# Peptides against a protein of PDB entry 8RAJ: the designs that were tried, part 5

Target 1, 54 residues: chain A of PDB entry 8RAJ
Amino acid sequence: LPAENEDPDKAVVDLHRSPPKTKDPDLTPSGIIAKVKAGDMTQETARELLLAMR

## One batch from the design tools (peptide; aimed at target 1 I33 Q43 A46 L50)

Design b1_p12_2_s1 (made by RFdiffusion4, then SolubleMPNN; from b1_p12_2, 4 letters changed)
Fold by OpenDDE base, seed 2:
Structure b1_p12_2_s1 (fold): chain B 54 residues (1-54), chain A 12 residues (1-12)
Amino acid sequence: as target 1 above (54 residues)
Amino acid sequence: DADAALRELDEL
């Protein structure tokens, strides 16, 4: 069975990149909070992203 | 909602 290639490039959310118009479920307000809870995102980065979505 | 998520973030 080919091991599911977990792409180890967890997309570093570049805060300076225009929010991708991609429906990345990971960039929804709930997805951001889920990443913080998982330890995959800092609270500071999450705050900046959420403020940019207002 | 981004404002709801900001509140949840402040509670973490």
Scores: peptide ipSAE 0.662, ipTM 0.930, DockQ to the pose 0.690
OpenDDE base, seeds 1, 3, 4, 5: peptide ipSAE 0.661, 0.661, 0.661, 0.657; ipTM 0.930, 0.930, 0.930, 0.930

Design b1_p12_2_s2 (made by RFdiffusion4, then SolubleMPNN; from b1_p12_2, 4 letters changed)
Fold by OpenDDE base, seed 4:
Structure b1_p12_2_s2 (fold): chain B 54 residues (1-54), chain A 12 residues (1-12)
Amino acid sequence: as target 1 above (54 residues)
Amino acid sequence: DADEALEELDKL
C-alpha cells in the first residue's frame, strides 16, 4: 500500500518561527497574495507574514 | 517584494 503520507500539517506556516528561507514559491510575497486571492489565506495572516519578511 | 505585496494586500 503506498501510504501517501501527505502530511496535511506541512501547510501550517508557524508565524512564531522565523520564516524558514523556504524557496517555497507559495511563501514568496507574490505567492502569499495569490493565496489570499484564492481564499486559501486570511488577509491578517498574510499581513503578519509580509511584515516578518521586510 | 514584501512592501509592494503589503500595498497590494490593502487593495483587496
Scores: peptide ipSAE 0.655, ipTM 0.928, DockQ to the pose 0.683
OpenDDE base, seeds 1, 2, 3, 5: peptide ipSAE 0.646, 0.646, 0.654, 0.649; ipTM 0.928, 0.928, 0.928, 0.928

Design b1_p12_2_s3 (made by RFdiffusion4, then SolubleMPNN; from b1_p12_2, 4 letters changed)
Fold by OpenDDE base, seed 3:
Order: C-alpha cells, then structure tokens, then sequence
Structure b1_p12_2_s3 (fold): chain B 54 residues (1-54), chain A 12 residues (1-12)
C-alpha cells in the first residue's frame, strides 16, 4: 500500500506580510483597558494615560 | 469614563 506522503503544506508564515493597517482605535478609557487585557499595554502605562484623561 | 476605567484596572 503506497504510504500517502502528504507533505503537510508548510504554511510558510510570510514574515514579509505587512501587518494589517489596524486603524488604531481612538485611545479611549475602554480601549486602554482592552490593550492591558490583551497584553499590549502595561498596567503602569495604562494608569498614567487614564490619570491624564481625568 | 477614565475614573471607571481606573477602578477596572485595579481589578486586573
């Protein structure tokens, strides 16, 4: 029986794919909290930004 | 508001 050597198509992660232009959502209080929850911002930086918006 | 977001930040 021929072993089907399905070469798994190595999904070549195109390291040269420009990141999608995420329009940075307007930096709102809710947007800051969302960035902290995502790990994209530190709690310290978030605190400084939120205090400046008070 | 920024005040509510500061309270939520302290819960993370």
Amino acid sequence: as target 1 above (54 residues)
Amino acid sequence: EAEEALEELDKL
Scores: peptide ipSAE 0.667, ipTM 0.926, DockQ to the pose 0.687
OpenDDE base, seeds 1, 2, 4, 5: peptide ipSAE 0.641, 0.641, 0.646, 0.642; ipTM 0.924, 0.924, 0.924, 0.924

Design b1_p12_2_s4 (made by RFdiffusion4, then SolubleMPNN; from b1_p12_2, 5 letters changed)
Fold by OpenDDE base, seed 4:
Structure b1_p12_2_s4 (fold): chain B 54 residues (1-54), chain A 12 residues (1-12)
Amino acid sequence: as target 1 above (54 residues)
Amino acid sequence: DAERALEELDKL
């Protein structure tokens, strides 16, 4: 079976790293809310991220 | 912005 290179580099958003000015749509305030609505992020993690972005 | 997103988060 070909090894599915599931690249495990799901960018662990290090809450202690200054948010890179990544144009990553997933790290915008709207992208964070979208992840919570999709069940891909907890409300707690989203709150911490958003509080760091204000 | 982040402030509006926090207000939206509290409504979920």
Scores: peptide ipSAE 0.650, ipTM 0.927, DockQ to the pose 0.700
OpenDDE base, seeds 1, 2, 3, 5: peptide ipSAE 0.649, 0.648, 0.650, 0.649; ipTM 0.927, 0.927, 0.927, 0.927

Design b1_p12_3 (made by RFdiffusion4)
Pose (drawn by RFdiffusion4):
Structure b1_p12_3 (pose): chain A 54 residues (1-54), chain P 12 residues (1-12)
Amino acid sequence: as target 1 above (54 residues)
Amino acid sequence: AAEIAELEAIAA
């Protein structure tokens, strides 16, 4: 509900910003398996990263 | 175990 909303002419275009990056671009396969064994990553995401490194 | 074995096969 638009109580006290911004101007109707599409002012203040500075919203919807993403959060900072929390990823590394390069890893060892052993490190991928270790992340799964530690419960810190799903097998789905781990397999996706290994398919990019093989 | 099967999931780890699949990952090790891919990592080979």

Design b1_p12_3_s1 (made by RFdiffusion4, then SolubleMPNN; from b1_p12_3, 6 letters changed)
Fold by OpenDDE base, seed 5:
Structure b1_p12_3_s1 (fold): chain B 54 residues (1-54), chain A 12 residues (1-12)
Amino acid sequence: as target 1 above (54 residues)
Amino acid sequence: DEAIEELEELAA
């Protein structure tokens, strides 16, 4: 059985990407915090994102 | 910023 490595469409939050015009729930402050809690984002990356949104 | 404070609390 091919392990479909469904790479979960991890919304790669690229700091260099234009802010999504769409309300990506993953890019809200609450969404970022949720990703860190889930282990899907490092605290350092989350900090950088939150600072960029300030 | 409340979100940064919440983030810092998670590391603790």
Scores: peptide ipSAE 0.437, ipTM 0.859, DockQ to the pose 0.148
OpenDDE base, seeds 1, 2, 3, 4: peptide ipSAE 0.434, 0.436, 0.433, 0.434; ipTM 0.856, 0.857, 0.857, 0.857

Design b1_p12_3_s2 (made by RFdiffusion4, then SolubleMPNN; from b1_p12_3, 4 letters changed)
Fold by OpenDDE base, seed 3:
Structure b1_p12_3_s2 (fold): chain B 54 residues (1-54), chain A 12 residues (1-12)
Amino acid sequence: as target 1 above (54 residues)
Amino acid sequence: DEGIAELEALAA
């Protein structure tokens, strides 16, 4: 059976599943906005993250 | 739908 291509896009930060690793450079305010612009994060998730960082 | 501009304001 062909190995199911594990979609490498599982880097979806599930806010409910794991405490955000505060030291992830991809989770800076600028990094979050960049992910939204790239279509890799929803605006709603980004809003929640940005509010939690304040 | 919050625009990207609103997110940028929250990040500031």
Scores: peptide ipSAE 0.567, ipTM 0.891, DockQ to the pose 0.618
OpenDDE base, seeds 1, 2, 4, 5: peptide ipSAE 0.558, 0.558, 0.563, 0.559; ipTM 0.889, 0.890, 0.890, 0.890

Design b1_p12_3_s3 (made by RFdiffusion4, then SolubleMPNN; from b1_p12_3 with A1D E3A I10L)
Fold by OpenDDE base, seed 3:
Structure b1_p12_3_s3 (fold): chain B 54 residues (1-54), chain A 12 residues (1-12)
Amino acid sequence: as target 1 above (54 residues)
Amino acid sequence: DAAIAELEALAA
């Protein structure tokens, strides 16, 4: 049986979703910057997220 | 904001 590589459901951060009350490390400023550096997030999306966290 | 500044530095 081919191991279905369940692509980990990349939590698409919906900018229109209420700010997560959870300390998701993927949504920390450092986590956002890391995703941009990895090419997993656009700079524009990262900017909007960082501004919304202020 | 240090995070925004770091993000801007990635575009340079």
Scores: peptide ipSAE 0.483, ipTM 0.875, DockQ to the pose 0.154
OpenDDE base, seeds 1, 2, 4, 5: peptide ipSAE 0.482, 0.482, 0.479, 0.480; ipTM 0.876, 0.875, 0.874, 0.875

Design b1_p12_3_s4 (made by RFdiffusion4, then SolubleMPNN; from b1_p12_3, 5 letters changed)
Fold by OpenDDE base, seed 1:
Structure b1_p12_3_s4 (fold): chain B 54 residues (1-54), chain A 12 residues (1-12)
Amino acid sequence: as target 1 above (54 residues)
Amino acid sequence: DEAIAELEELAA
């Protein structure tokens, strides 16, 4: 059964939180872009995340 | 860098 219990609050990437060691597909560059496209992340937050991943 | 470029394209 897909664990549909993605707490929507957990989908908010806290920029101050250490990057999860788990390859969260939502935290990949492509995942970040997908969140922006879905309206689940602001462009500014996405930009900051992508810059922090460099 | 590609992701940032794609992000900028989305905001244009």
Scores: peptide ipSAE 0.431, ipTM 0.858, DockQ to the pose 0.151
OpenDDE base, seeds 2, 3, 4, 5: peptide ipSAE 0.430, 0.428, 0.430, 0.429; ipTM 0.857, 0.856, 0.857, 0.856

Design b1_p12_4 (made by RFdiffusion4)
Pose (drawn by RFdiffusion4):
Structure b1_p12_4 (pose): chain A 54 residues (1-54), chain P 12 residues (1-12)
Amino acid sequence: as target 1 above (54 residues)
Amino acid sequence: SAEIAELEAIAK
């Protein structure tokens, strides 16, 4: 509900910003398996990363 | 586990 909303002319275009990056671009396959064994990553995401590294 | 075995197969 638009109580006390911004101007109707599409002012203040500085919203919807994403959070900072929390990823590394390169890893060992052993490190991928270790992350799954530690419960810190799903098998789905781990397999996706290994398919990019093979 | 089967999941670990699949990941090791891919890593090889």

Design b1_p12_4_s1 (made by RFdiffusion4, then SolubleMPNN; from b1_p12_4, 5 letters changed)
Fold by OpenDDE base, seed 4:
Structure b1_p12_4_s1 (fold): chain B 54 residues (1-54), chain A 12 residues (1-12)
Amino acid sequence: as target 1 above (54 residues)
Amino acid sequence: SAGIEELEELAA
């Protein structure tokens, strides 16, 4: 059976990458908070992202 | 958690 190619493209949020031109719903303030609550983002990374959006 | 409340304040 062909190994299910689990798409390894977990979007690694590179903080040094130019802000995506597309409004990534996962990078909105609400999306960031949701990721932290889900355990998919650290509080420190979320703090840095939220501060950069101000 | 106190940390999430702080983040919610930063997001507002």
Scores: peptide ipSAE 0.560, ipTM 0.890, DockQ to the pose 0.765
OpenDDE base, seeds 1, 2, 3, 5: peptide ipSAE 0.550, 0.555, 0.551, 0.550; ipTM 0.888, 0.889, 0.889, 0.889

Design b1_p12_4_s2 (made by RFdiffusion4, then SolubleMPNN; from b1_p12_4 with E3G I10L K12A)
Fold by OpenDDE base, seed 3:
Structure b1_p12_4_s2 (fold): chain B 54 residues (1-54), chain A 12 residues (1-12)
Amino acid sequence: as target 1 above (54 residues)
Amino acid sequence: SAGIAELEALAA
C-alpha cells in the first residue's frame, strides 16, 4: 500500500481555546497577513484575529 | 470575504 503521506499536523489555531500566547511569532499582525497570502489561513479567520488584537 | 487590503489596514 502506498505510504499515505499524512500531511504533518498543521497547528490549527483554535480561536476559541486559549488566549494566544503574546509571544507567538506566527500570530503577529504581519505573520497573520503572511499566512493569508500563502493560503495557510482564510481571510475571515485573519480578520477575526486582527480585530481581537486591537 | 475581507480583501487583503482590508486586512492590511486592520494590521496597521
Scores: peptide ipSAE 0.576, ipTM 0.896, DockQ to the pose 0.582
OpenDDE base, seeds 1, 2, 4, 5: peptide ipSAE 0.569, 0.561, 0.574, 0.568; ipTM 0.892, 0.893, 0.893, 0.893

Design b1_p12_4_s3 (made by RFdiffusion4, then SolubleMPNN; from b1_p12_4, 5 letters changed)
Fold by OpenDDE base, seed 4:
Structure b1_p12_4_s3 (fold): chain B 54 residues (1-54), chain A 12 residues (1-12)
Amino acid sequence: as target 1 above (54 residues)
Amino acid sequence: SPAIAELEELAA
């Protein structure tokens, strides 16, 4: 059985690892807010991302 | 939540 190596770390957006791709739907302002609501992103990370887009 | 409201303001 292929080990579903769902790397749980791939779900975490790290601002220091990869620059936000403007075309990434998960990194749009609405996508960021949706991740916070889902518990998939911290408020602090979201704040930093949104400020960087401003 | 107030936390989400602050983020929505930053996103506007």
Scores: peptide ipSAE 0.539, ipTM 0.888, DockQ to the pose 0.775
OpenDDE base, seeds 1, 2, 3, 5: peptide ipSAE 0.533, 0.535, 0.534, 0.536; ipTM 0.888, 0.888, 0.888, 0.889

Design b1_p12_4_s4 (made by RFdiffusion4, then SolubleMPNN; from b1_p12_4, 5 letters changed)
Fold by OpenDDE base, seed 3:
Structure b1_p12_4_s4 (fold): chain B 54 residues (1-54), chain A 12 residues (1-12)
Amino acid sequence: as target 1 above (54 residues)
Amino acid sequence: SEGIEELEALAA
């Protein structure tokens, strides 16, 4: 089976599996919105993250 | 998009 080359540098943000690291620069409100615009995060996940940060 | 505008409002 070809080893799925999971790019080890792609941090998979799973809100339900691991608490987000509060110091991750990619998990700021602006960073979250940028990920959605880039197609790297769903709107649903972004909404949950943003609500949890309020 | 409408969805992005909602997220921007939540982020404010």
Scores: peptide ipSAE 0.562, ipTM 0.891, DockQ to the pose 0.773
OpenDDE base, seeds 1, 2, 4, 5: peptide ipSAE 0.555, 0.554, 0.558, 0.554; ipTM 0.890, 0.891, 0.891, 0.890

Design b1_p12_5 (made by RFdiffusion4)
Pose (drawn by RFdiffusion4):
Structure b1_p12_5 (pose): chain A 54 residues (1-54), chain P 12 residues (1-12)
Amino acid sequence: as target 1 above (54 residues)
Amino acid sequence: ELEEEIAELEAI
């Protein structure tokens, strides 16, 4: 509900910003398996990263 | 289940 909303002319275009990056671009396959064994990553995401590295 | 998942990852 638009109580005390911004101007109707589409002012203040500085919202919807994404959070900072929390990823590394390069890893060892052994490190991928270790992340799954530690419960820190799903098999789905781990397999996706290994398909990019093979 | 985890052993099967690890085996799938090693197969890659």

Design b1_p12_5_s1 (made by RFdiffusion4, then SolubleMPNN; from b1_p12_5 with E5A I12L)
Fold by OpenDDE base, seed 2:
Structure b1_p12_5_s1 (fold): chain B 54 residues (1-54), chain A 12 residues (1-12)
Amino acid sequence: as target 1 above (54 residues)
Amino acid sequence: ELEEAIAELEAL
């Protein structure tokens, strides 16, 4: 049976692909603040996350 | 917006 030529070009991670818009609403600046207000995140953890985005 | 979120966090 001929091996299906899996096109090796489909495995090239396009390094120029814009970073996937973090579809995690919980990791957006506003989502982080919303978690703090809900009591689901500490202010300290939120501060560390927000400062790491700078 | 990141700077708005930082400012909002500092105000809590």
Scores: peptide ipSAE 0.655, ipTM 0.925, DockQ to the pose 0.147
OpenDDE base, seeds 1, 3, 4, 5: peptide ipSAE 0.654, 0.644, 0.637, 0.636; ipTM 0.925, 0.925, 0.922, 0.923

Design b1_p12_5_s2 (made by RFdiffusion4, then SolubleMPNN; from b1_p12_5, 5 letters changed)
Fold by OpenDDE base, seed 5:
Structure b1_p12_5_s2 (fold): chain B 54 residues (1-54), chain A 12 residues (1-12)
Amino acid sequence: as target 1 above (54 residues)
Amino acid sequence: DLEAAIAELRAL
């Protein structure tokens, strides 16, 4: 049986991707913090994203 | 709020 590697559709927050539409709940300041708390984002990536929003 | 999120991130 081929293991379907369901690559979990981890929305790879690519810092080089076009700025997410301001409506993505995952890319709000609160959404970023929620991802870090869930273990879905590193603290460093979250820092870079939050600082880029200034 | 962005500044609140930056502050919260420093507390993790």
Scores: peptide ipSAE 0.583, ipTM 0.907, DockQ to the pose 0.175
OpenDDE base, seeds 1, 2, 3, 4: peptide ipSAE 0.579, 0.583, 0.582, 0.583; ipTM 0.906, 0.907, 0.906, 0.907

Design b1_p12_5_s3 (made by RFdiffusion4, then SolubleMPNN; from b1_p12_5, 6 letters changed)
Fold by OpenDDE base, seed 5:
Structure b1_p12_5_s3 (fold): chain B 54 residues (1-54), chain A 12 residues (1-12)
Amino acid sequence: as target 1 above (54 residues)
Amino acid sequence: DLEAAIEELRAL
């Protein structure tokens, strides 16, 4: 059976999407930093997200 | 904390 590459559900943080009413741990300030450290988010996207939360 | 995360991002 070909392993379905379940694309790990990379929560593509779309800045234009209504903020999910779910406490997505990945959209917390700490979760954003964790994604950058993992290489799953660019520093620029993280900057834009964190500044939009200010 | 948001300000801590902004500062941590600058340190990467």
Scores: peptide ipSAE 0.577, ipTM 0.904, DockQ to the pose 0.170
OpenDDE base, seeds 1, 2, 3, 4: peptide ipSAE 0.574, 0.577, 0.575, 0.575; ipTM 0.903, 0.903, 0.903, 0.903

Design b1_p12_5_s4 (made by RFdiffusion4, then SolubleMPNN; from b1_p12_5, 5 letters changed)
Fold by OpenDDE base, seed 3:
Structure b1_p12_5_s4 (fold): chain B 54 residues (1-54), chain A 12 residues (1-12)
Amino acid sequence: as target 1 above (54 residues)
Amino acid sequence: DLDAKIAELEAL
């Protein structure tokens, strides 16, 4: 049986795959950091939000 | 604390 070479070009990691909408993104300090790591928030916006929580 | 989270943010 010829192993069908699954084209390695179909591993396009869809970087635009929106994570499943959790209904309440708790804007907790940990949630803010998680959004920055995911690319869903800028470091500057995250800094402003964390400073406003002080 | 918030200061630790700001430091964690700056280290990204």
Scores: peptide ipSAE 0.611, ipTM 0.913, DockQ to the pose 0.194
OpenDDE base, seeds 1, 2, 4, 5: peptide ipSAE 0.605, 0.605, 0.604, 0.604; ipTM 0.911, 0.912, 0.912, 0.912

Design b1_p12_6 (made by RFdiffusion4)
Pose (drawn by RFdiffusion4):
Structure b1_p12_6 (pose): chain A 54 residues (1-54), chain P 12 residues (1-12)
Amino acid sequence: as target 1 above (54 residues)
Amino acid sequence: EEEIAELEALAA
């Protein structure tokens, strides 16, 4: 509900910003398996990263 | 175990 909303002319275009990056671009396959064994990553995401590194 | 074996196969 638009109580005390911004101007109707599409002012203040500075919203919807994404959070900072929390990823590394390069890893060892052993490190991928270790992340799954630690419960810190799903087998789905781990397999996706290994398919990019093979 | 099966999931780890699949990941090890991909890593090899």

Design b1_p12_6_s1 (made by RFdiffusion4, then SolubleMPNN; from b1_p12_6, 4 letters changed)
Fold by OpenDDE base, seed 4:
Structure b1_p12_6_s1 (fold): chain B 54 residues (1-54), chain A 12 residues (1-12)
Amino acid sequence: as target 1 above (54 residues)
Amino acid sequence: DADIEELEALAA
């Protein structure tokens, strides 16, 4: 079976990556929620990010 | 399924 082309452009928000540039729409509270809805982020990761931004 | 309502509450 052909290896699933994991789209490398899935911006896995690595929590260990440099503090989110406040200008990244994908790292706003709304952007985080949108990623979870899309299945591109786990609820756990989203919770941690939202708490850290609070 | 993710509990989106919980996350929305944390984002507010």
Scores: peptide ipSAE 0.533, ipTM 0.870, DockQ to the pose 0.614
OpenDDE base, seeds 1, 2, 3, 5: peptide ipSAE 0.526, 0.532, 0.530, 0.533; ipTM 0.869, 0.870, 0.871, 0.869

Design b1_p12_6_s2 (made by RFdiffusion4, then SolubleMPNN; from b1_p12_6 with E1D E2A E3A)
Fold by OpenDDE base, seed 3:
Structure b1_p12_6_s2 (fold): chain B 54 residues (1-54), chain A 12 residues (1-12)
Amino acid sequence: as target 1 above (54 residues)
Amino acid sequence: DAAIAELEALAA
């Protein structure tokens, strides 16, 4: 049986979703910057997220 | 904001 590589459901951060009350490390400023550096997030999306966290 | 500044530095 081919191991279905369940692509980990990349939590698409919906900018229109209420700010997560959870300390998701993927949504920390450092986590956002890391995703941009990895090419997993656009700079524009990262900017909007960082501004919304202020 | 240090995070925004770091993000801007990635575009340079």
Scores: peptide ipSAE 0.483, ipTM 0.875, DockQ to the pose 0.154
OpenDDE base, seeds 1, 2, 4, 5: peptide ipSAE 0.482, 0.482, 0.479, 0.480; ipTM 0.876, 0.875, 0.874, 0.875

Design b1_p12_6_s3 (made by RFdiffusion4, then SolubleMPNN; from b1_p12_6 with E1D E3A)
Fold by OpenDDE base, seed 2:
Structure b1_p12_6_s3 (fold): chain B 54 residues (1-54), chain A 12 residues (1-12)
Amino acid sequence: as target 1 above (54 residues)
Amino acid sequence: DEAIAELEALAA
C-alpha cells in the first residue's frame, strides 16, 4: 500500500524570504485572502505579504 | 490595494 504521506507541504511563507517569484497560486493576493478566510493564515501575515507584493 | 482593503474588511 503506498503510504499516502500527504505531508501537506505547508508552504510556510517565510516573510523574510523574498516572495518566491514562482506563480504559486497560493501567494497571489487572492490566494492569500483565501488562506485567511480558510483560517490557514493570520491576518497579520497576510497583511505583510500583501504589502511586500505591492 | 484591493486585497489589503478586503483583508481589513475581514478584521472588522
Scores: peptide ipSAE 0.479, ipTM 0.873, DockQ to the pose 0.156
OpenDDE base, seeds 1, 3, 4, 5: peptide ipSAE 0.475, 0.477, 0.479, 0.474; ipTM 0.873, 0.873, 0.873, 0.873

Design b1_p12_6_s4 (made by RFdiffusion4, then SolubleMPNN; from b1_p12_6, 5 letters changed)
Fold by OpenDDE base, seed 5:
Structure b1_p12_6_s4 (fold): chain B 54 residues (1-54), chain A 12 residues (1-12)
Amino acid sequence: as target 1 above (54 residues)
Amino acid sequence: SADIEELERLAA
């Protein structure tokens, strides 16, 4: 049976994509940090996002 | 890690 690689639709935070108008809790500063700690986001991406929010 | 601490400072 082909393993359905259900790539979990991880909200790929693309810095070049218009910030989703939706208050994605994953895009809050705390959510970003949580993703990095979970290994779901690179530190570099997180840094860029956090700087853009600042 | 030092890098996470940096991110936490940026998030604050």
Scores: peptide ipSAE 0.549, ipTM 0.882, DockQ to the pose 0.752
OpenDDE base, seeds 1, 2, 3, 4: peptide ipSAE 0.540, 0.539, 0.542, 0.544; ipTM 0.883, 0.880, 0.882, 0.883

Design b1_p12_7 (made by RFdiffusion4)
Pose (drawn by RFdiffusion4):
Structure b1_p12_7 (pose): chain A 54 residues (1-54), chain P 12 residues (1-12)
Amino acid sequence: as target 1 above (54 residues)
Amino acid sequence: DHYLEELAALPD
């Protein structure tokens, strides 16, 4: 509900910003398996990263 | 492919 909302002319275009990056671009396959064994990553995401590295 | 096979062999 638009109580005390911003101007109707589409002012203040500085919202919807993403959070900072929390990823590394390069890893060892052994490190991918270790992350799954530690419960820190799903087999889905781990397999996706290995398909990019093989 | 070895690591993909190893990953598939792990429990969920």

Design b1_p12_7_s1 (made by RFdiffusion4, then SolubleMPNN; from b1_p12_7, 5 letters changed)
Fold by OpenDDE base, seed 1:
Structure b1_p12_7_s1 (fold): chain B 54 residues (1-54), chain A 12 residues (1-12)
Amino acid sequence: as target 1 above (54 residues)
Amino acid sequence: DKALEELDSLPK
C-alpha cells in the first residue's frame, strides 16, 4: 500500500505559540474539526483551539 | 457554538 507521504512539516499547532492566523484554512473552526475527523488532532486540543478562537 | 457542538458529537 502506498504509504501516504504524511508531510512531517504539517504545521503542528502549538497552543502556546502565537495565535494561529485565522486565514489558515487548517486553523478555521471547520479545519480544526476536519483534523479531528482525520485523526490528526485530539478532541481535547481541538476544544482548546476552538475556545481560544471565540 | 456550532463548531463545539459538532466536536462534541464526534466519537471520542
Scores: peptide ipSAE 0.567, ipTM 0.898, DockQ to the pose 0.707
OpenDDE base, seeds 2, 3, 4, 5: peptide ipSAE 0.566, 0.567, 0.564, 0.566; ipTM 0.898, 0.898, 0.898, 0.899

Design b1_p12_7_s2 (made by RFdiffusion4, then SolubleMPNN; from b1_p12_7, 5 letters changed)
Fold by OpenDDE base, seed 3:
Structure b1_p12_7_s2 (fold): chain B 54 residues (1-54), chain A 12 residues (1-12)
Amino acid sequence: as target 1 above (54 residues)
Amino acid sequence: DEALAELDALPP
């Protein structure tokens, strides 16, 4: 009887979702752009913030 | 100005 390869594909609970480090990263223009590059902020939200800081 | 230009250069 071939052992059924039970695909272990269902148990990567990403336990490495680091709690949001609520160090307010200094919301500098460079810090906002860095968040967009990291995927932590949308380009639209970043645009609104950058315009509000001007 | 520079930060908006860098933002617009990012892929959507």
Scores: peptide ipSAE 0.557, ipTM 0.894, DockQ to the pose 0.758
OpenDDE base, seeds 1, 2, 4, 5: peptide ipSAE 0.551, 0.552, 0.551, 0.545; ipTM 0.892, 0.892, 0.892, 0.890

Design b1_p12_7_s3 (made by RFdiffusion4, then SolubleMPNN; from b1_p12_7, 5 letters changed)
Fold by OpenDDE base, seed 3:
Structure b1_p12_7_s3 (fold): chain B 54 residues (1-54), chain A 12 residues (1-12)
Amino acid sequence: as target 1 above (54 residues)
Amino acid sequence: DEALEELDSLPP
């Protein structure tokens, strides 16, 4: 079985290094809200991301 | 913004 190299660089949203490259579907407003609903992101982190995209 | 309003409806 090819080990799917799960690149452990699953986008560490480094809030300090660069505006999120708007190309990750997971970092769209809808994707952020979906992560909060899934319990994968806090409401606070989601708020900061949504404000930084504005 | 609709996304912020939806977010505010979610638990913290």
Scores: peptide ipSAE 0.557, ipTM 0.895, DockQ to the pose 0.686
OpenDDE base, seeds 1, 2, 4, 5: peptide ipSAE 0.556, 0.555, 0.556, 0.555; ipTM 0.894, 0.894, 0.895, 0.894

Design b1_p12_7_s4 (made by RFdiffusion4, then SolubleMPNN; from b1_p12_7, 4 letters changed)
Fold by OpenDDE base, seed 4:
Structure b1_p12_7_s4 (fold): chain B 54 residues (1-54), chain A 12 residues (1-12)
Amino acid sequence: as target 1 above (54 residues)
Amino acid sequence: DEALEELDALPA
């Protein structure tokens, strides 16, 4: 089976993209914080996302 | 907001 090249660029949440109608577990507050801890998201982007959820 | 507090506690 070809290794599905999970394009790491697809994990970048575009703030200008319409909120995904799918409950992406990566877009929960806990998922956002986990991405920052992993180095996959900046603290600034995470702050903007968390504020937009309020 | 607990999530923002946790975020701000992360090292830059």
Scores: peptide ipSAE 0.556, ipTM 0.891, DockQ to the pose 0.705
OpenDDE base, seeds 1, 2, 3, 5: peptide ipSAE 0.554, 0.556, 0.556, 0.554; ipTM 0.890, 0.892, 0.891, 0.892

Design b1_p12_8 (made by RFdiffusion4)
Pose (drawn by RFdiffusion4):
Structure b1_p12_8 (pose): chain A 54 residues (1-54), chain P 12 residues (1-12)
Amino acid sequence: as target 1 above (54 residues)
Amino acid sequence: DAYLAELASLPS
């Protein structure tokens, strides 16, 4: 509900910003398996990263 | 491919 909303002319275009990056671009396959064994990553995401590295 | 086979052998 638009109580005390911004101007109707589409002012203040500085919202919807993403959070900072929390990823590394390069890893060892052994490190991918270790992350799954530690419970810190799903087999889905781990397999996706290994398909990019093989 | 060996790591993919190892990953597939792990319990979910």

Design b1_p12_8_s1 (made by RFdiffusion4, then SolubleMPNN; from b1_p12_8, 5 letters changed; failed a check: a repeat of another design)
Amino acid sequence: DKALEELDSLPK

